# Ledger of designs, part 306: peptides against a protein of PDB entry 3JWR

Target 1, 323 residues: chain A of PDB entry 3JWR
Amino acid sequence: TRELQSLAAAVVPSAQTLKITDFSFSDFELSDLETALCTIRMFTDLNLVQNFQMKHEVLCRWILSVKKNYRKNVAYHNWRHAFNTAQCMFAALKAGKIQNKLTDLEILALLIAALSHDLDHRGVNNSYIQRSEHPLAQLYCHSIMEHHHFDQCLMILNSPGNQILSGLSIEEYKTTLKIIKQAILATDLALYIKRRGEFFELIRKNQFNLEDPHQKELFLAMLMTACDLSAITKPWPIQQRIAELVATEFFDQGDRERKELNIEPTDLMNREKKNKIPSMQVGFIDAICLQLYEALTHVSEDCFPLLDGCRKNRQKWQALAEQ
Target 2, 298 residues: chain A of PDB entry 3JWR as posed
Amino acid sequence: TRELQSLAAAVVPSAQTLKITDFSFSDFELSDLETALCTIRMFTDLNLVQNFQMKHEVLCRWILSVKKNYRKNVAYHNWRHAFNTAQCMFAALKAGKIQNKLTDLEILALLIAALSHDLDHRGVNNSYIQRSEHPLAQLYCHSIMEHHHFDQCLMILNSPGNQILSGLSIEEYKTTLKIIKQAILATDLALYIKRRGEFFELIRKNQFNLEDPHQKELFLAMLMTACDLSAITKPWPIQQRIAELVATEFWEQGDQVGFIDFVCTQLYEALTHVSEDCFPLLDGCRKNRQKWQALAEQ

## One batch from the design tools (peptide; made by RFdiffusion4, then SolubleMPNN)

Design b2_p24_4_s4 (from b2_p24_4, 9 letters changed)
Fold by OpenDDE base, seed 4:
Structure b2_p24_4_s4 (fold): chain B 323 residues (1-323), chain A 24 residues (1-24)
Amino acid sequence: as target 1 above (323 residues)
Amino acid sequence: SLPPLSEEVEVSEEELQAYLDMWG
């Protein structure tokens, strides 16, 4: 395609030029092409292209395929969300120095998972999918959308001309797919809630050890969640804008719940309750986000900007809630 | 050394579920 030709022929700017190592990164000013160029740079600077012998054209095609499989009519859970999740992962790996704690296969899997974790998202949550009796709800009992996202990821990875993993051995391929699956499934916040206590306890007791395979798996899950929620850590102007996108998507779901399911939406998804957004954001930060970024910072102190951003945004939201 | 992790905030099951429904 013309798009592929343009991407494949383009000079990829440095990570410094693209600012993709910054935790404060924003994609708002970037074109779709520039987001694809950023993605190429992430793979290159993580040594994934070299170590796994990725063909440039294949990588370009894969990126474009992933982007194409996000919906444009979804306010938040779109390509830009996936891209920002991957950028946060890249920043955590590089600036946060998590790269030094992981294998190349784990890094490869995490980056693919971050980009793929919301593929074909419909702008509605698992609860809506269940209540609407959608065909996907017949395939999976739990983490319905996350299983679908993984299925889409696998489909793309196996599509002709998109096989970025073709340079891997059979064992490396199996390992990578296992980690990708676990990472995508970990973005179900219900699973995060179930598992976070174990992670926090290990940190509190100073017993956390990444050499333990179980703890490694747990950490990768926590890291995925931290990147998925990383909008809450962004500088306040960026955070506000992203919060508007999130609210838009939730209100759209609430409107559909009323119309299609004849259900009164929860306050969070109720357009008429927009005035509750600040207090809800404070509650979300306290209940879900804050401890995660604290724990991540205990694993690597260089991840502190994520925690600091989260704390600052909590203060900003609290100030708005008091008005 | 970093300060200890914050204590778990008491959140009702309903409130927690609301966050899961939104962000999950």
Scores: peptide ipSAE 0.432, ipTM 0.909, DockQ to the pose 0.807; fails the geometry check
Fold by OpenDDE base, seed 5:
Structure b2_p24_4_s4 (fold): chain B 323 residues (1-323), chain A 24 residues (1-24)
Amino acid sequence: as target 1 above (323 residues)
Amino acid sequence: SLPPLSEEVEVSEEELQAYLDMWG
């Protein structure tokens, strides 16, 4: 209640003051209140508050509810990750000029999805959930955690005083929920790997067309992944710090795999193999990240800072791998 | 003009799964 009162009464600084349009943005110096203020500014500057008649108090409560449903004992997949994903989405929409290519409903859905995409993340991957025979693994055959994240998102959206979508028509509401679900599910990197080839081929052939509904859906999925992985694009000091958080979470999982499942963790999750982190980061950039940011830059050249950041970090990690 | 997209890097299924385990 005190947190809500403080947030709802606070003056929301401009996007320029908050630097939330910058691809180089860092949240490390921000308080939880400031991250919530940034989030309000994202909704406001994307015209979502006005166009969908959001009540300020309801939006504030919803943001705080989303934040509350991330775990504090998770090193990386926490509120700050979701916030940074949403900030990258905002920057891609504004500075990257993708806003002009999307409908207001798509923008609304993407921002909600970015903030919600890892709700109640436990600091373990789908493989761990499956191997530990967790109850969630009985509910879903694939994308186990992403389905759970969407369920949490839907629960919050339907909670009393959190209904930020109450100003939508029935058809707009249905459309928005569909896009949110698709966007959250798209953050399963396995689905990205399955679908990226189609996207890249459309770009290579210069046949990419956002007026095609299937290609639009494909693009929204790729954009979600690009924002979810955007830590790899950040200035080197930020990238290095985030990589430490990621490594911490993976090592924590590896430690749990040893203790709880009596298995030897993979190299990536093995605390004893920290010296392999630089080479693994190079491999990750080459296998997963570079082509995505290249393709995104072909859709909108103003997204180049993401690609440039990724390339620069590859060079930095490669230099460390050679030591 | 932007250069063409980089060629697909051949990654083993094991390496790919390792990245999925990290970032998925």
Scores: peptide ipSAE 0.427, ipTM 0.909, DockQ to the pose 0.806; fails the geometry check
Fold by OpenDDE base, seed 2:
Structure b2_p24_4_s4 (fold): chain B 323 residues (1-323), chain A 24 residues (1-24)
Amino acid sequence: as target 1 above (323 residues)
Amino acid sequence: SLPPLSEEVEVSEEELQAYLDMWG
């Protein structure tokens, strides 16, 4: 395609020029082409292209394929969300110095997973999929959408001309796919809630050890969640804009719940209760986000900007809730 | 030195589920 030719021939700017090492990064000013260039830079600067002998054209095609398999009519869970998740992962690995704590295969898997974790998202949650009796609900009992996202990820990776993993040994390939699957499934917040207690306890007791395979798996899951939710850490103007996108998608679901399922939506998905957004954001930060970024900062102090951003946004939302 | 982790905020199961439904 012309798009592929343009991407493959383009000079890829440095990470410094693109500011993709910054936790405060915003994609608002970037074109779709520039987001693809940023993605190439992430793979390159993490040494993934070199270490796994990725062909440039294949990587470009894969990125464009991933982007294409996000829906354009979804307000939040689209390519830009996946891209921002991957950028946060990149920043955590580089600026947050987590790269040195992980294997190259783990880094490869996390970056692929971050870009792929919401593939073909429909703008509705697992609860809606279950209640609407969608065919996907017949295939999976738990984490329905996350299983679908992984299936889409696998489909793309196996598509002709998109095989960015062709340079891996059979064992490396199997390991990478296992980690990708685990990482995508970990983005189900229900799983986060179930597992976070173990992680926080290990941190509190100063017993956290990444050399333990179970703790490594747990950490990768927590890191994925931290990147997935990283919008809450962004500078206030960015956070506000993203919160509006999230609210739009949830209100759209709420409208569908009324129309299609004859159910009154929860406050969070109720367009008429928009005035409750600030207080709900405070509650979300306190219940889900704050401890995660604290714990991540205990693993690597260089991740502090995520925690600081989360705290600052909590104050901003609280001030709005008090009006 | 980093401060200790914040204590878990007591959230109702309903409120927690609402957050899961939104952000999950």
Scores: peptide ipSAE 0.423, ipTM 0.907, DockQ to the pose 0.809; fails the geometry check
Fold by OpenDDE base, seed 1:
Structure b2_p24_4_s4 (fold): chain B 323 residues (1-323), chain A 24 residues (1-24)
Amino acid sequence: as target 1 above (323 residues)
Amino acid sequence: SLPPLSEEVEVSEEELQAYLDMWG
């Protein structure tokens, strides 16, 4: 395609030029092409292209395929969200120095998972899918969308000309797919809630050890969540804008719940309760986000900007809630 | 040294589910 030719021929700027190592990174001013270039840079600077012998054209095609399989009519859970998740992963790996704690296969899997974790997201949550009796709800009982996202990820990885994992051994391929699946499934916040207590306890007791395979898996899950929610850590103007996108998607779901399911939406998905957004954001930060970024910072102090951003945004949301 | 992790915020199951429904 013309898009592929353009991307494949383009000079890929440095990570410094693209600012993709910054925790404060924003994609708002980036074109789709620039986001693809950033993604190439992430793979390159993580040594994934070299270590796994990725062909440039195949990587370009894969990135474009992933991007294409996000819906443009979804306000938040789109390519830009996946891209920002991957960028946060990249920043956490590089600037947060987590790269040194992980294997190349884990890094490969996490980056693929971050980019793929919301593939074909429909702008509705698992609860809506269940309540709407969607065919996907018949296939999966839990983490319905995350299973679908993984299936889409696998489909793309196996598509002709998109096989970025073709340089891997059979065992490496299996391992990578396992980690990708686990990482995508870990983005179900219900799983995060179930597992975070173990992670926090390990941190509190100073018993956290990445050499333990179970703790490694747990950490990868927590890291995925930390990147997935990383919008809450962004500088206030960015956070506020992303929160508007999130709210838009939630309100769209709420409108559909009323229209299609004849259900009164929850406050968060109720367009009429927009004034509750600030207080809900404070509650979200306190209940879900803050401890995660604290714990992540305990694993790597260089991740502090995520925690600091989260704290600052909490204060901003609290100030709005008090108005 | 980093401060200890914040204490768990008591959140109702309903509120927690609301966050899961939104962000999950």
Scores: peptide ipSAE 0.444, ipTM 0.914, DockQ to the pose 0.808; fails the geometry check

Design b2_p24_5_s1 (from b2_p24_5, 13 letters changed)
Fold by OpenDDE base, seed 1:
Structure b2_p24_5_s1 (fold): chain B 323 residues (1-323), chain A 24 residues (1-24)
Amino acid sequence: as target 1 above (323 residues)
Amino acid sequence: HGFGEFAELYGKYGLEGAKEALLA
């Protein structure tokens, strides 16, 4: 395609030029081509292209295929969300110095997972999928969409000309796919809620050890969640704009619930209850985000900007909730 | 999906109920 030709022929700017090592990164001013260039840079600077012998054209095609399999009519869970998740992962690995704590296969898997974790997202949650009796709800009992996202990821990875993992051994390939699956499934907050207590306790007791395979898996899941939720850590103008996108998508779901299912939407998905957004954001930060970024900062102090951003945004949302 | 699941809990239990459900 013309898009592939343009991407494959383009000079890829440095990570410094692209600012993709910054936790404060924003994609708002970037074209789709520039987001693809950023993605190439992430793979290159993590040594994934070299270590796993990726062909440049294959990587370009894969990135464009991933981007194409996000829906443009979804306000939040689109390519830009996946891209920002991957950028946060990259920043956590580089600036947050987590790269040195992980294997190359784990890094490869996390980056692929971050880019792929919401593939073919429809702008509706698992509850909507279940209540609408969608065919996907018959395939999976739990984490319906996350399983679908992984299936889409696997489909793309195995598609002709998209096989970025072709340089891996059979064992490396199996390991990578296992980690990708676990990482994508970890983006279900239900799984996060279930597992986070163990992680926080290990940190609190100073018993956290990445050499333990179980604790490694747990950490990868927590890191994935931290990147998926990283919008909450962004500078306030960015955070506020992303929150508007999230609200738009939720309201779109609420409108569909009313129209398609004849259900009155919940407050968060009710277009008429916008005034509750600030208090809900405070609640979300307190219940989900703060402890995660605190724990992550204990694993690597260089991840502090995520925690600091989260705390600052809590104050901003609290101030709005008091108005 | 983080915001979505919190949204579901918030819609079902309210803010405090969602916090409790997430902390349970």
Scores: peptide ipSAE 0.134, ipTM 0.816, DockQ to the pose 0.625
Fold by OpenDDE base, seed 5:
Structure b2_p24_5_s1 (fold): chain B 323 residues (1-323), chain A 24 residues (1-24)
Amino acid sequence: as target 1 above (323 residues)
Amino acid sequence: HGFGEFAELYGKYGLEGAKEALLA
């Protein structure tokens, strides 16, 4: 395609030029082509292209295929969300120095998972899918959309000309897919809530050990969640704009719940209750986000900008809630 | 799904109710 030719022929700027190592990174000013160039740089600077013998054209095609399989009519859960999740992962690996704690296969899997974790998202949550009796709800009982996202990821990875994992051995391939699946499934907040207590307790007791396979898996899940939620850590102007996109998508779901299901939406999905957003954001930060970024910062102190950003945004939301 | 699902449940059930609903 013309898009593929343009991407494959383009000079890829440095990570410094692209600012993709910054936790404060924003994609708002970037074109779709520039987001793809950033993605190539992430793979290159993590040594994934060299270590796994990726062909440049195949990587370019894969990136464009992933981007194409996000919906353009979804306000928040689109390519830009996936790209920002991957950028946060890259920043956590590089600037946060987590790269030194992981294997190349784990890094490969996490980057693919971050880019793929919301593939074909429809702008509705698992509860809506279940209540609407969608066909996907018949295939999976739990984490319905996350299973679908993984299925889409696998489909793309196996598509002709998109096989970025062709340089791996069979064993490496199986291991990588296992980690990708676990990482995508970990983005279900239900699973996060279920598992986070074990992680926090290990940190609190100073018993956390990444050489333990179970604790490694747990850490990868927590890291995925931290990157997926990383919008809450961004500088306030960026955070506000992203919160508006999230609210738009939630209100669209709430409108559909009324129209299609004859259900009164929850407060967060109720367009008429938009004045409660600041207080709900404070509650979300306190319940879900703060402890996660505290624990992550304990694993690597260089991840502190994520925690600091989250704390600053909590203060901003609290000030709005008091108005 | 993460923030959106929590936010929906939080709006409907409050903080503790949302946590319980996510585990159900």
Scores: peptide ipSAE 0.147, ipTM 0.818, DockQ to the pose 0.609; fails the geometry check
Fold by OpenDDE base, seed 3:
Structure b2_p24_5_s1 (fold): chain B 323 residues (1-323), chain A 24 residues (1-24)
Amino acid sequence: as target 1 above (323 residues)
Amino acid sequence: HGFGEFAELYGKYGLEGAKEALLA
């Protein structure tokens, strides 16, 4: 395609030029082409292209395929969300110095997972899918969408000309897919809630050890969640804009719940309760985000900007909630 | 996204109940 030719022929700017190592990064000013260039840079600077012998054209095609399999009519859970998740992962690995704590296969898997974790997202949550009796709800009992996202990821990875993992051994491939699956499934917040207590307790007791395979898996899950939720850490103007996108998507779901399911939406998905957004954001930060970024910062102090951003945004949302 | 499940919990239990459910 012309798009592929343009991408494959383009000079890929440095990570410094693209600012993709910054936790404060915003994609709002970037074209789709530039987001793809950023993604190439992430793979390159993590040595994934070299270490796994990726062909540049194949990587370009894969990126474009991933991007294409996000829906354009979804306000938040689109390519830009996946891209921002991957960028946060890249920043956490580089600026947050987590790269040195992980294997190349784990890094490869995390980056692929971050880009792929919401593939074909429909702008509705698992609860909606379940309540609507969607065919996907018959295939999976839990983490319905995350299983679907992984299935889409696997489909793309195995598609002709998109096989970025072709340079891996069979064992490396199996390991990578296992980690990708675990990472994508970890983005189900229900699973995060279920598992986070173990992570926090290990941190609290100073018993956290990345050399333990179980703790490694747990950490990768927590890191995925931290990147997936990283919008909450962004500078306030960026946070506000992203929150509007999230709200838009939630309100769209709420409208569909009313229309299609004849259900009164929850406050978070009820456009009539827009005034509750600030207090709900504070609640979300307190219940979900703060402890995660605190724990992550304990694993790597260089991740502090995520925690600091989260705290600052909590203050901003609190101030709005008091108005 | 984690917000969806938070939304569900928030809807069922309110903010404090969702927090408790999420912190439990």
Scores: peptide ipSAE 0.101, ipTM 0.790, DockQ to the pose 0.645
Fold by OpenDDE base, seed 2:
Structure b2_p24_5_s1 (fold): chain B 323 residues (1-323), chain A 24 residues (1-24)
Amino acid sequence: as target 1 above (323 residues)
Amino acid sequence: HGFGEFAELYGKYGLEGAKEALLA
């Protein structure tokens, strides 16, 4: 395709030029081509291209395939969300100095998972999929969409000309896919809530050890969630704009719930209740986000910008909730 | 996913109810 030719022939700017090591990064000013160039840079600077002998054209095709398998008519859970999740992962690995704590296979899996974790997202949550009696709800009882995202990820990885993992041994390939699956499934908030207590207790007791395989798996899951939710950490102007995209998608779901399911939407998905957004954001930060970024910062103090951003945005949302 | 699921549950059950529902 013309897009592939343009991407494959383009000079890839440095991570410094692209600012992809910054936790404050914004994609708002970037073209689709520039987001693909950023993605190439992430793979290159994490040594994944060299270590796993990726062909440049295959990597370019894979990136474009991943991008193409996000829906354009979804306000938030689109390619830009996946790209921002991957950028946060890259920043956490580089600027947050987590790279040295992980194997190359774990890093490879996390980056692929971050880019792939919401593939073919329909702009509706698992509850909607279940209530609408969607065919996917017959295949999976829990984490319905996350299983679908992984299936889409696997399909792309195995598609002709997209096989970025072809340089791996059979054992490396199996290990990578296992970690990708676990990482994508970990983006189900229900699973995060179930597992986070163990992680926080390990941190609180100063017993956290990445040499333990179970604790390593737990950390990878928490890191994925931290990157997936990283919009809450962004500078306030970026946070506000992303919150508008999220609200748009939720209101679209609420409209569909009313129209297709004859259900009155919950407050968050009800466009008539938009005045409750600030208080709901405070509640979300307190219940879900703060402890996660505190724990992540305990593992690596260089991740503090995520925690600081989350705290600052809590203050901003609280001020709006008091108006 | 995470924010959407929490927000739906939070709107319906409040903070503690949402946490409990996510654990179920």
Scores: peptide ipSAE 0.121, ipTM 0.806, DockQ to the pose 0.707

